Peptides against a protein of PDB entry 7RZF. Designs and how they scored, part 31

Target 1, 358 residues: chain A of PDB entry 7RZF
Amino acid sequence: PFQEEHLKQLYKIVPIKDIRNLYVTFPIPDLQKYYKSNPGHYLGHLIGHEGPGSLLSELKSKGWVNTLVGGQKEGARGFMFFIINVDLTEEGLLHVEDIILHMFQYIQKLRAEGPQEWVFQECKDLNAVAFRFKDKERPRGYTSKIAGILHYYPLEEVLTAEYLLEEFRPDLIEMVLDKLRPENVRVAIVSKSFEGKTDRTEEWYGTQYKQEAIPDEVIKKWQNADLNGKFKLPTKNEFIPTNFEILPLEKEATPYPALIKDTAMSKLWFKQDDKFFLPKACLNFEFFSPFAYVDPLHCNMAYLYLELLKDSLNEYAYAAELAGLSYDLQNTIYGMYLSVKGYNDKQPILLKKIIEKM
Target 2, 358 residues: chain A of PDB entry 7RZF as posed
Amino acid sequence: PFQEEHLKQLYKIVPIKDIRNLYVTFPIPDLQKYYKSNPGHYLGHLIGHEGPGSLLSELKSKGWVNTLVGGQKEGARGFMFFIINVDLTEEGLLHVEDIILHMFQYIQKLRAEGPQEWVFQELKDLNAVAFRFKDKERPRGYTSKIAGILHYYPLEEVLTAEYLLEEFRPDLIEMVLDKLRPENVRVAIVSKSFEGKTDRTEEWYGTQYKQEAIPDEVIKKWQNADLNGKFKLPTKNEFIPTNFEILPLEKEATPYPALIKDTAMSKLWFKQDDKFFLPKANLNFEFFSPFAYVDPLHSNMAYLYLELLKDSLNEYAYAAELAGLSYDLQNTIYGMYLSVKGYNDKQPILLKKIIEKM

## One batch from the design tools (peptide; aimed at target 1 L68 G70 G71)

Design b2_p15_6_s1 (made by RFdiffusion4, then SolubleMPNN; from b2_p15_6, 8 letters changed)
Fold by OpenDDE base, seed 5:
Structure b2_p15_6_s1 (fold): chain B 358 residues (1-358), chain A 15 residues (1-15)
Amino acid sequence: as target 1 above (358 residues)
Amino acid sequence: SERLHVVGPVPKIPV
């Protein structure tokens, strides 16, 4: 376990690759015994969220961060870490203190709102879907994985323990959240800009780094992180599937797509799944416009339209992805292409939102 | 996103 001398430390690290990353790490207790409630997953879901009012959304709006990952990681000797990792822009590299301040403002928002049972229920439902429809792993890899996790879980639960949430434990969420404090922080900045400015070399990989204490004034700024009104909890994820019914194969099911609608304005082909028997569908739409490729102006206008449409749909993209839905929008020489894929239950909801933005 | 395992090269800061 880290002693006090290992906390409030800044590491400046020289990467081999031209990357800019920030790691904000908090030592936390071992949460393995709490797998049924998984408070670290709850916090990772919220801190790592990409929807409106999320930490990432705000940091992207500043131009400081491209991507964000939040979550728990196994440590050594019966402790864990909670890590917030961001991919930094060039500008973000200049604003690391402010980025971390925003992290603590979001954490403070989570404290102020308290544990939400509906968020836990969404995590539970998402994990249940992931478990039910997990891909077949290679037997050798799967057996080795199971053998490894037998040390952590009862034999009867070993297959489900990583996925199935059973208990809402607000006390444990608060306990972990109480460890996410500036006095408990370890910061690592990874950038080539530190080349020639390091004084240490890591023994195993030869990684060059510098270690510095974070100034008490900076720690105090982070401790005094107020509520930022831009941060909000996510809205309920309406894309989480609840119906997994597989319709029986039609008696006249064709091995190829059949034309089921032919009109002056639309043709529709349908093929029932006769192979996978999954509660999933692929909806593909090709829109034809005689104006799409008439001249360079119309082509550019069609491009700009789709870029604006994609931007307007960003609020749904992450929630849909979490729920196992995806969409794709592309320009074609004939017009546009739309694809909606994933669990069929909530596809009409996503499709409706896309159409309403068009 | 949430990654259950932050597979970042958190430099093995000598723990």
Scores: peptide ipSAE 0.025, ipTM 0.596, DockQ to the pose 0.114
OpenDDE base, seeds 1, 2, 3, 4: peptide ipSAE 0.025, 0.023, 0.022, 0.024; ipTM 0.592, 0.573, 0.583, 0.582

Design b2_p15_6_s2 (made by RFdiffusion4, then SolubleMPNN; from b2_p15_6, 9 letters changed)
Fold by OpenDDE base, seed 1:
Structure b2_p15_6_s2 (fold): chain B 358 residues (1-358), chain A 15 residues (1-15)
Amino acid sequence: as target 1 above (358 residues)
Amino acid sequence: EERLIVVGPVPEIPL
């Protein structure tokens, strides 16, 4: 485990690939025994959230970060890490200190709000859905995975332990939050911009790096992270499915889509699932417009419209994706294609939001 | 998202 001398360190690392990444790492206690409450998952869900008022939303609005992942990572027996990883823009490389300040402002927001049982319940429901409707994995890979996790979980729980949450433990959430402090930080910046500016070589892979102590002034700046009023907890996820009823197969069910509506303005084809028996649907819409592909200008305008529409839907896309819903929007030579897939219960909600933005 | 940070081999910052 990292000792005090290994904390408050900055690593500048030269990658082989042209990538720009920031890793903000905190040593945390071993959470393995708390898998039924999974406080690291609770914090990862919030810190890694992509919705309005999230850490990622603010960092994207500044043009500093493309993607963000937050969560627990296994170390060795007796310790773990909590890691916040971001993909940096070129501008973000210049603002690493400010990016980390925003991370601590968000963490301070989580401390001020305290542990929320409703957030835990959403994580529990999402994980229960993911477990219940888990796709079939390749037997060889699945068996090898299960054999590995038998070292960590009871035999009776080995199939459920990675998914099913049982206990809301605010004390454990606070305990992990108390480790996410500037005095416990390890920072790694990965960029080709450090080529020729490194003084060390890693032994196993020959990776060039520089190690520096983070200045005490910078640590103090992060310790004094204020409450940024832009940061908010996520809203309740309206896309979490609650109805999993599978309708009986119709006696006249065809093996192919049947035309169930034919009008001058619309055709509707329907196929009931006769193979998978899942509470899932695929809704596919083709919108026809004589203008969509009439000339290069209209084609580019139709493309730009869909890109703007996708951008305007980002606020819902993440919450829908977490709940096992997806959408796709594509240009066609005849107009536009919309697909909505996933759990059928909340598809009408997502579809309505898409159509209201169109 | 809690995507498994498939940390491609982060050069093991020497412990």
Scores: peptide ipSAE 0.014, ipTM 0.452, DockQ to the pose 0.072
OpenDDE base, seeds 2, 3, 4, 5: peptide ipSAE 0.006, 0.005, 0.006, 0.012; ipTM 0.393, 0.398, 0.388, 0.397; seed 5 fails the geometry check

Design b2_p15_6_s3 (made by RFdiffusion4, then SolubleMPNN; from b2_p15_6, 7 letters changed)
Fold by OpenDDE base, seed 4:
Structure b2_p15_6_s3 (fold): chain B 358 residues (1-358), chain A 15 residues (1-15)
Amino acid sequence: as target 1 above (358 residues)
Amino acid sequence: EERHKVVGPVLEIPE
């Protein structure tokens, strides 16, 4: 396990690939025994959230970060890590200290709000859905995976242990949050910009790196992270499906889409699923406009419109995706194409939001 | 995005 001497360290690493990454790592206790409550997943869900008021949303708004991943990582026996990993922009590489400050501000927000049972319930529901409707995997890969996880979970739970949450444990969430402190941090910055500026070489892969102690002033700055009013807990995910009823096949079900509505303004084709029997639907809309492709100006305006529309929908996209919903918007030579896919239960909600933004 | 397995650089985890 990392000792005190291994904490408050900064690693500057030269990658082989042209990548810019920041890893903020916290040693945490082994949470394996708590898989039924999975406090690391709870924190990963919030820290890794991409919605309004999230850490990522703020860092993206500053142009510093493209993507963010938060979560627990297995260490050796008896310890784990919590890692926040971000893909840095070129500008973000210059603002690493401030990025980490924002991380601690968000963590401080989580401390101030305390553990939320509703968030745990959403995680539980999402994981239950993921388990229930898990796709078939290739047998060879699946068996190998299961054989591996048998070392960690009881045989009776080996299929469910990675998915099913059972117990809300606010005490464990607080325990992990207490480890997410500046005094317990290890920082790694991965960038080609460190080429020729390193003094060490990793033994196994020959990776060039430099190790430095993080200055006490910087640690203190992070320790004094205030509540940033831009950070908010996510809203409840309205897209989480609750109804999984599969409607009986219609007696006159055709192997092809049937025209069920024909009007001057709309045609509706319908095909019931007769193959997969999943509580999922695919809604496809083709909007026809005589103006969409009449000239280059209109074509570009239609393109710009869709880009702006997509941007306006970003607030819902992540929550929908977590809930197994997706949408796609494309320009066509005839107008616009919209698709909404996933669990049918909450598709009307997503569709309504899309239409309200149009 | 939450990922249970952060594929980070293998920082040598001191035993």
Scores: peptide ipSAE 0.018, ipTM 0.524, DockQ to the pose 0.103
OpenDDE base, seeds 1, 2, 3, 5: peptide ipSAE 0.018, 0.017, 0.017, 0.016; ipTM 0.536, 0.520, 0.511, 0.516

Design b2_p15_6_s4 (made by RFdiffusion4, then SolubleMPNN; from b2_p15_6, 9 letters changed)
Fold by OpenDDE base, seed 3:
Structure b2_p15_6_s4 (fold): chain B 358 residues (1-358), chain A 15 residues (1-15)
Amino acid sequence: as target 1 above (358 residues)
Amino acid sequence: EERLHVVGPVPEIPE
């Protein structure tokens, strides 16, 4: 485990690839024994959330960050890390201190709101769905994985332990939140901009880096992170499926899509799943417009329309994705293509939102 | 995103 001398450190690292990343790392206790409540997953879900009022949403709005990942990472036996990782823009590289301030403001928001049982329930439901409808893995890889995790979980639970949540433990959530403090932080900035500005070389990989102590003034600034009114807990995820009923195969089911509606304005083909028997559907819509590709101007307008539409749908995209729903919007030479895929239960909700934004 | 997809060699942060 990191000692006090390894805390409040800044590492400037030169990558081989042209990447810009920020890693904000906190040492945390070993949470392995708490797998039934998984407080690190709860915090990762919120900190890594991409919806309105999230940390990522705010950092994106400032043009500082492209992507954000938050969660627990295994260390050695007896300790773990909580890591917030972001992909930095060029501008974000200049605002690392402010980015980290926003991280602590969001963490402070989580402290102020306290543990939310409904958030835990959503995580539980999402994980249960993921477990129930888990894809088949390659037997060799799966067996090797299971053999490895047998060291951590009871035999009876080895298949479920990584997925199924059982216990809401607000005390453990608070315990982990208490470790996410500026005094416990390790910061790594990865950028080619540090080339020729480093004074150390890592022994094994030859990675060039510089290590600096984070100034006490900066630590104090982060410790005094107040509530930022832009940060909000996510709304309840309306896309989480609750109905998994598989309709019986129709007696006259065709092995190919059948035309079930033919009108002057629309044609509808339907094919029932006769192979996988999953509570999932694929809805594909092709919209035809004679204006979509009539000239370069209209083609560009159609493109811009879709980009604006996608942007307007960003508020739903992440929540839908978490719930196993996805959509795709593409320009075609004939007009526009829309695809909605995933669990059929909540597809009408997502489709309605898309159509309302169109 | 919740899972650190370490895509590619992340330089090991010296301990």
Scores: peptide ipSAE 0.016, ipTM 0.456, DockQ to the pose 0.077
OpenDDE base, seeds 1, 2, 4, 5: peptide ipSAE 0.017, 0.014, 0.014, 0.013; ipTM 0.494, 0.461, 0.460, 0.459; seeds 1, 2 fail the geometry check

Design b2_p15_7 (made by RFdiffusion4)
Pose (drawn by RFdiffusion4):
Structure b2_p15_7 (pose): chain A 358 residues (1-358), chain P 15 residues (1-15)
Amino acid sequence: as target 2 above (358 residues)
Amino acid sequence: PDLREPFIPDYILEL
C-alpha cells in the first residue's frame, strides 16, 4: 500500500492524552513464506535489545528515550511492515533527526558485519529449550490459536510453529537488512504540542495531523557517513539454563504449602511440585512497612524509588527475562512486592542481585 | 524467548 508518492514523509499527530512518540515505518515484502530461517526475528533480536552497548542504552545515556520496541509488524497477506517505535522525553522531541540518525548508525553498524552464526545458534537453542518444557495450555484460547495458524502450515508442524528452526541462511538476513534504507522511511511524530498547527483532519475518527515531507537535507544527512557511536554487539549469555533435573519427592510430602519458618522477622510457605514436574519454580515476597502509605508524599516516593530501581536494573536483568527468568517488583499499599519466576537454575544469582541493588 | 512486538495504531497507516 505504500506507493512512492507517500514515502519519505513525516506526519505530526495531535493526541488527546498526553504522550510523546516517534514511529519509524519501513515497508518490506512478505516473509511468512520463509518460516524456517525467520530473518525478521533476527533483525528484531538485534535491534530491540537492551543491555551493554546497544541501541537503547545509548539513547538512555543521552537522556532522550525511556524505552524502544523493535521487530516487524505483519499486515494482511502479501505485504509486511517493519517498525521502530520510540517514546520521548521533554527534550527528546527537540532532537528527532538525531534520534533517527542514531537508528541508522546502529543499522549501519549491523550492516558492516552482517550475519552472525552464534546468535542464530543461541536463539535456536533458546527456542528449543523453551519448546521442550512448554507448559500446559488452557483449553479455550489454545484451540483458537492452533486453528488460527492452521491456514499457513502443513499438518505435521501445526504445533512446532516458530519454535524449531532448521537453517541459518544469511542471504535473507542480508535481503531484509538491505530494505531498511532512508529512501524507505515513513516517520510519524505524536505530540500534543501541535494543537493549533494542523490543517488536515481525519474523517473517520476526527484526529488532526500534517504533511511535513522531509526535504532531502536530512535524508542525505542520514545515509551519508555512518561509522558508529559507542555501540557494540551483545555479549555471550550466561543465563542460559543447564540444570534440567527434577528433584525427587521427600518424606514430608504435603498437598498444601506449610509454614516452615515463623520468626518475628519472616515466614515461609513451601511446597514441592507434585503434578507438573517442570524444572522451574516461582518465588514471591511481600515486604511490609508502616511508612509506605502514611501521607501522599510517602505514598509518592515509593513509586519513584521503586521505578528508579527498575530503571537502573533492566540493563542488567534483560538477559534473565530473555532466557526465561522473569522478575517483577512493584509497590503495594502496605509495602512493596517482589516476584521472580522461571527456570530453576538461576534464581539465586538474580534474586541476590535484586536485593543488593535494592 | 520473550520479545516485544511493535505497536502502531492502524489509523496512522491509513493516512

Design b2_p15_7_s1 (made by RFdiffusion4, then SolubleMPNN; from b2_p15_7, 8 letters changed)
Fold by OpenDDE base, seed 4:
Structure b2_p15_7_s1 (fold): chain B 358 residues (1-358), chain A 15 residues (1-15)
Amino acid sequence: as target 1 above (358 residues)
Amino acid sequence: MKLKKPEIPEWILRL
C-alpha cells in the first residue's frame, strides 16, 4: 500500500499526444474477494453517471469536462485504486482544484444518502443483460481472457463472475466511500501545458513530469466539501429491459417489410426478425410536413425545433444508452426522422417520452 | 453495458 508520503501528491505530466486528462486516484483495499457485491462497481456507476444531477452533468455545464469515468482498477501488492478520470477542456485545465472539489461534494452526497439497494439492483440487472447478450467473442481472444481471469475466480464462476452481482453489501460500499477522502488522494494532470515545467523523467517511456505536494489548504478545502444542492442521485432507470421473450415467427412472415397499416395519415411497415433472434427492435418514423421545406425560414424553424427537441430529451439519453436503447432524430427534406433502437421491452417507454416532448 | 473502466497508464499509478 502507499505510505502517507505517497498521498496528497500532484503529478503534472507532459503527454506525447495533445490530450488533457485529470486522474484523481484513491488507494483502496483489494476488493477482488468481494466480486459478488462489487462495491467499486456500485460507486463507479454513481460517480460515472451522466444523467441530471450527476458529477459529469455539473462539470460539463461549466465547460470544464467533456467525459468522466469512475471505477476501480487493480493495483500492485494486494490493493486497488478507485479512479475518477476526466477529459479536460482548456478551461477545465484552469479549474482542476474546483473540479476536484465537485468530486468531493458528489462523494459527500453519496455518504449523506447512504447505500441504495435499488441502485445495486439496477447494476445487477444491467450486468445480467450485458452477460446474456454479450457478443460471442472470437475464440482465441475469449480463451486468453478466460485464462487470465481463472487466477481470480473459481472455474465454475469464471464465465459469470465479471457480470453477476449477488450480494448487496452496504458496509463495503461505505468502506470504499471512506477511502475516497482528500487525505488519501493522488492527482495526475496530463497536459502539454506542462512542457518545459517538469523536473523528472519517467524511466519506462521517458515521459516528463513534475511531482508536487498538494497544499494543506487545498486538502482542507476538499475536506470541507459541502453538500452541493445541484448533485442528486440518479432516478430509477425505467429503460432497463426485464422481458426478453422472442415472439414466434409468424407463418406469413415476409422476407421484406409488409405494409400492415395503410391510412390517409399513416403507413406502417413491419418485418419480423428472421435472422438474429434477439429481443430487439428498430422503430423508424418518418414524419412528413408540407411546410418543413417550403422556404428557408421554415427550414430553419424545423432545424431549431429538432435541436430543442434533442436538448429536451438529453435527460433520457444516458439512461437509455445504459439500458441498450438508442434514439436518433434528424431533419429530412420532407420533415423529420425518428429512430428508436435496442431492446424492445422498454422501447414504448422511450417512445412515449419522445412523443411527450414533441 | 459494462461501465467503462478508467484508462490510466500503469506507470502513473506507480509514481
Scores: peptide ipSAE 0.310, ipTM 0.867, DockQ to the pose 0.613
OpenDDE base, seeds 1, 2, 3, 5: peptide ipSAE 0.305, 0.288, 0.297, 0.297; ipTM 0.867, 0.859, 0.863, 0.861

Design b2_p15_7_s2 (made by RFdiffusion4, then SolubleMPNN; from b2_p15_7, 7 letters changed)
Fold by OpenDDE base, seed 4:
Structure b2_p15_7_s2 (fold): chain B 358 residues (1-358), chain A 15 residues (1-15)
Amino acid sequence: as target 1 above (358 residues)
Amino acid sequence: MKLKKPEIPEYILRL
């Protein structure tokens, strides 16, 4: 475990590549024995959430962060890390202290709300879906992976242990959340802006860095992180599939799309899946408007409309993606194209949300 | 989709 001397440290690191990263790292107990509850996955799901009221949403709104990842990582000597990693903008590099303050405000929000069984259930369901429909890994890669995880899991569970959640353990969630404190933090900032400002060289890769103690005033600022009213728990993910029934092939199933509706206002083609046998569908809509491209003004209006529509749908994008749904919206020379893809069960919900914003 | 695990270079964890 890290000694106290290794905590409350700031590392300024010079990368080889032109990247700007922030790593906020917390030493945590070894959680491997708790794989059935996986409290680090629960916290990683919430901290790494991208929906409205998320940490990432706020940091993006400020122009400070592009991407965020939260979760546990294996450590050495029977301990783990919880890590929050963000890709920094140039502006975000100037606001690292405030970014970390927002991290602690979000963590404080998680403490105030307490462990939520419904969030655990969503994690369980998402992992079950991911397990059920995982691509067939190449046998060699799969065998090597299984051999690696056999050190941690019983043989009978080794195929599922990385995916299946079985036990809601609010006590373990609280225990991990209690380790996510400013007094237990290690901060690493990776930026070329530290070139020529370092005094140490890392032994293995020759990476130049500077180590500094985080000032006690900054630690205290983070310890006093208030409840930022912009942070909210995610809403329930309505897009998580629950029905995986594969409909039987129709006797008259054509190998090509059949025209099943032909009207003056609409044509509908349908093709049943005869190859993959997955509970997935692709819905493609082409909207034709004689006004979409009649002149440059209408073309620009159609573009602006679609950009506004995309923006209005951003609240659903992440939840849909997590659930294995996607949508695409494009301008065409004849009007607009909409595509909805993924698990068929909740596609009508996503489609309805899109149409309600149109 | 598996939640992305944080990709931190191991050397940073050893600093």
Scores: peptide ipSAE 0.286, ipTM 0.861, DockQ to the pose 0.626
OpenDDE base, seeds 1, 2, 3, 5: peptide ipSAE 0.280, 0.257, 0.278, 0.272; ipTM 0.859, 0.852, 0.858, 0.854

Design b2_p15_7_s3 (made by RFdiffusion4, then SolubleMPNN; from b2_p15_7, 6 letters changed)
Fold by OpenDDE base, seed 4:
Structure b2_p15_7_s3 (fold): chain B 358 residues (1-358), chain A 15 residues (1-15)
Amino acid sequence: as target 1 above (358 residues)
Amino acid sequence: MKLKKPEIPDYILRL
């Protein structure tokens, strides 16, 4: 376990690849025994959220961060890490202290709101979906993986333990949140900008690094992280599928799309899945406008319209992705193409949201 | 979908 001397440390690391990463790490207790409640997954879900009012949304709006991942990782025996990892922009590399301040502001928001059972339920439901529809792993890799995890789980639970959430434990969520403090932080910045500015070499890979104590003033700044009013808990994910019914194959099912609606303004083709038997659909819409490509001005207006539409839909993109839905919007020489793909149950909700923004 | 787990190199955790 890290002693106090290993906390409040900053590591400046020279990568082999041209990458800019920030790792904000917190030593936490071993949570393996709490796999049924998985408080680190709950916190990883919220901290790693990409929706409106998320940590990533704010950091991305400032141009400092491209991607964010939050979650637990195994450590040495008897402890774990909670890690917030971000991909830094060149500008973000100059604002690491402020990025970490925003992390602590978001964590403070999570403390202020307290554990939410509905968020746990969403995590549970998302994991259940992921378990139900997990791809068939290659037998050799799967057997090796199972053999590795047999050390941690009862044999009867090994297949499910990584996915099933059973117990809402707000006490454990609060316990982990209590470890996510500035006094318990280890910061690693990975950037080529530290080349020639390091004084240590890592023994295993020869990685050049510098270790510095984080100044007490900076720690205090992070300890005094206020409630940033830009941070909000995510809204409920409306796109999580609950119905997985597979409709029976129609007697007249054709191997090709059949025209099921023909009107002056619309044609509809339908093909039932006759191969995969998944509760998934692909909805493809082609919109035809005689004005879309009449001239370069109309073409550019159609492009700008679609970019604005995509931007207006960003609030749903992450929630849809988590739920196993996706959409795509493209300009075509005839107008616009829309596709909605994934689990069929909540596709009408996503489609409605798209249409409401059109 | 499974949440992405942080991909931190193990050497960074050992520093």
Scores: peptide ipSAE 0.294, ipTM 0.865, DockQ to the pose 0.627
OpenDDE base, seeds 1, 2, 3, 5: peptide ipSAE 0.284, 0.263, 0.282, 0.279; ipTM 0.862, 0.855, 0.860, 0.857

Design b2_p15_7_s4 (made by RFdiffusion4, then SolubleMPNN; from b2_p15_7, 8 letters changed)
Fold by OpenDDE base, seed 4:
Structure b2_p15_7_s4 (fold): chain B 358 residues (1-358), chain A 15 residues (1-15)
Amino acid sequence: as target 1 above (358 residues)
Amino acid sequence: MKLPKPEIPEWILRL
């Protein structure tokens, strides 16, 4: 385990590439034995969430962070890390203390709300979907992976253990959350802006860095992180598929899209999947307007409309993506194109949300 | 989809 001397440390690291990263790391107990409950996955799901009221949403709104990842990573000597990693903007590099304050405010929100069984159930369902519809791995890679995970899981569970959640353990979630404290933090900032400001060199790669103790005043500021009213738990993900039924092939199924509706205002083509046999669909809509490209003004208005529409749909984008749904909106010379792809079960919900914003 | 795992260089964890 890390000694006290290894905690509350700040590392300023010079990268070879022009990257700006922040790593906020917490030593945690070895959670491998708790794989059936996976409390680190629960916390990673919430901390790494991208929806409204998320940590990332707030940090993006300030222009400080581009991406955020939260989760557990294996450590050495029978312990793990919980890591929050963000890609920093140039402005975000100036606000690292405030970014970390927001991390602790979000963590404090998670403490205040307590463990949510419905969130665990969503994680369980998402993992079950991911397991059920995972691509066939190459046999050699798969065998090597299985051989590696056999060290951690019973043989009967080794195929599923990385995906299937079985036990809601609020006690373990609280235990991990109790380790996510400022007194237990290790901070690494990666930026070229530290070039010529370092005093140490890493032994393996020759990476230049500086180590500093985080000031007690800064630790105390983070310890006193209040409940920021901008942070909210995610809403339930309405896009998670529950029906995986594959409809039988129709006897007259055409190998090409058939025109099933032809009217003055609409044409509809349909093709049943005859190859993949997945509970997935692709819905493609092309909207034609004689006004879309009549002049430069109308072109610009059509562009602006689509940008506003995309912005209004951002609240659903992440939840849809997690659930294996996607949408695409594009301007065309004739009007607009909409595509909805992924699991067919909840596509009508996503499509309805899109239409309601149009 | 599996949540992405944080990609931290291992040497940073050993510091």
Scores: peptide ipSAE 0.285, ipTM 0.864, DockQ to the pose 0.621
OpenDDE base, seeds 1, 2, 3, 5: peptide ipSAE 0.268, 0.230, 0.266, 0.248; ipTM 0.859, 0.842, 0.859, 0.847

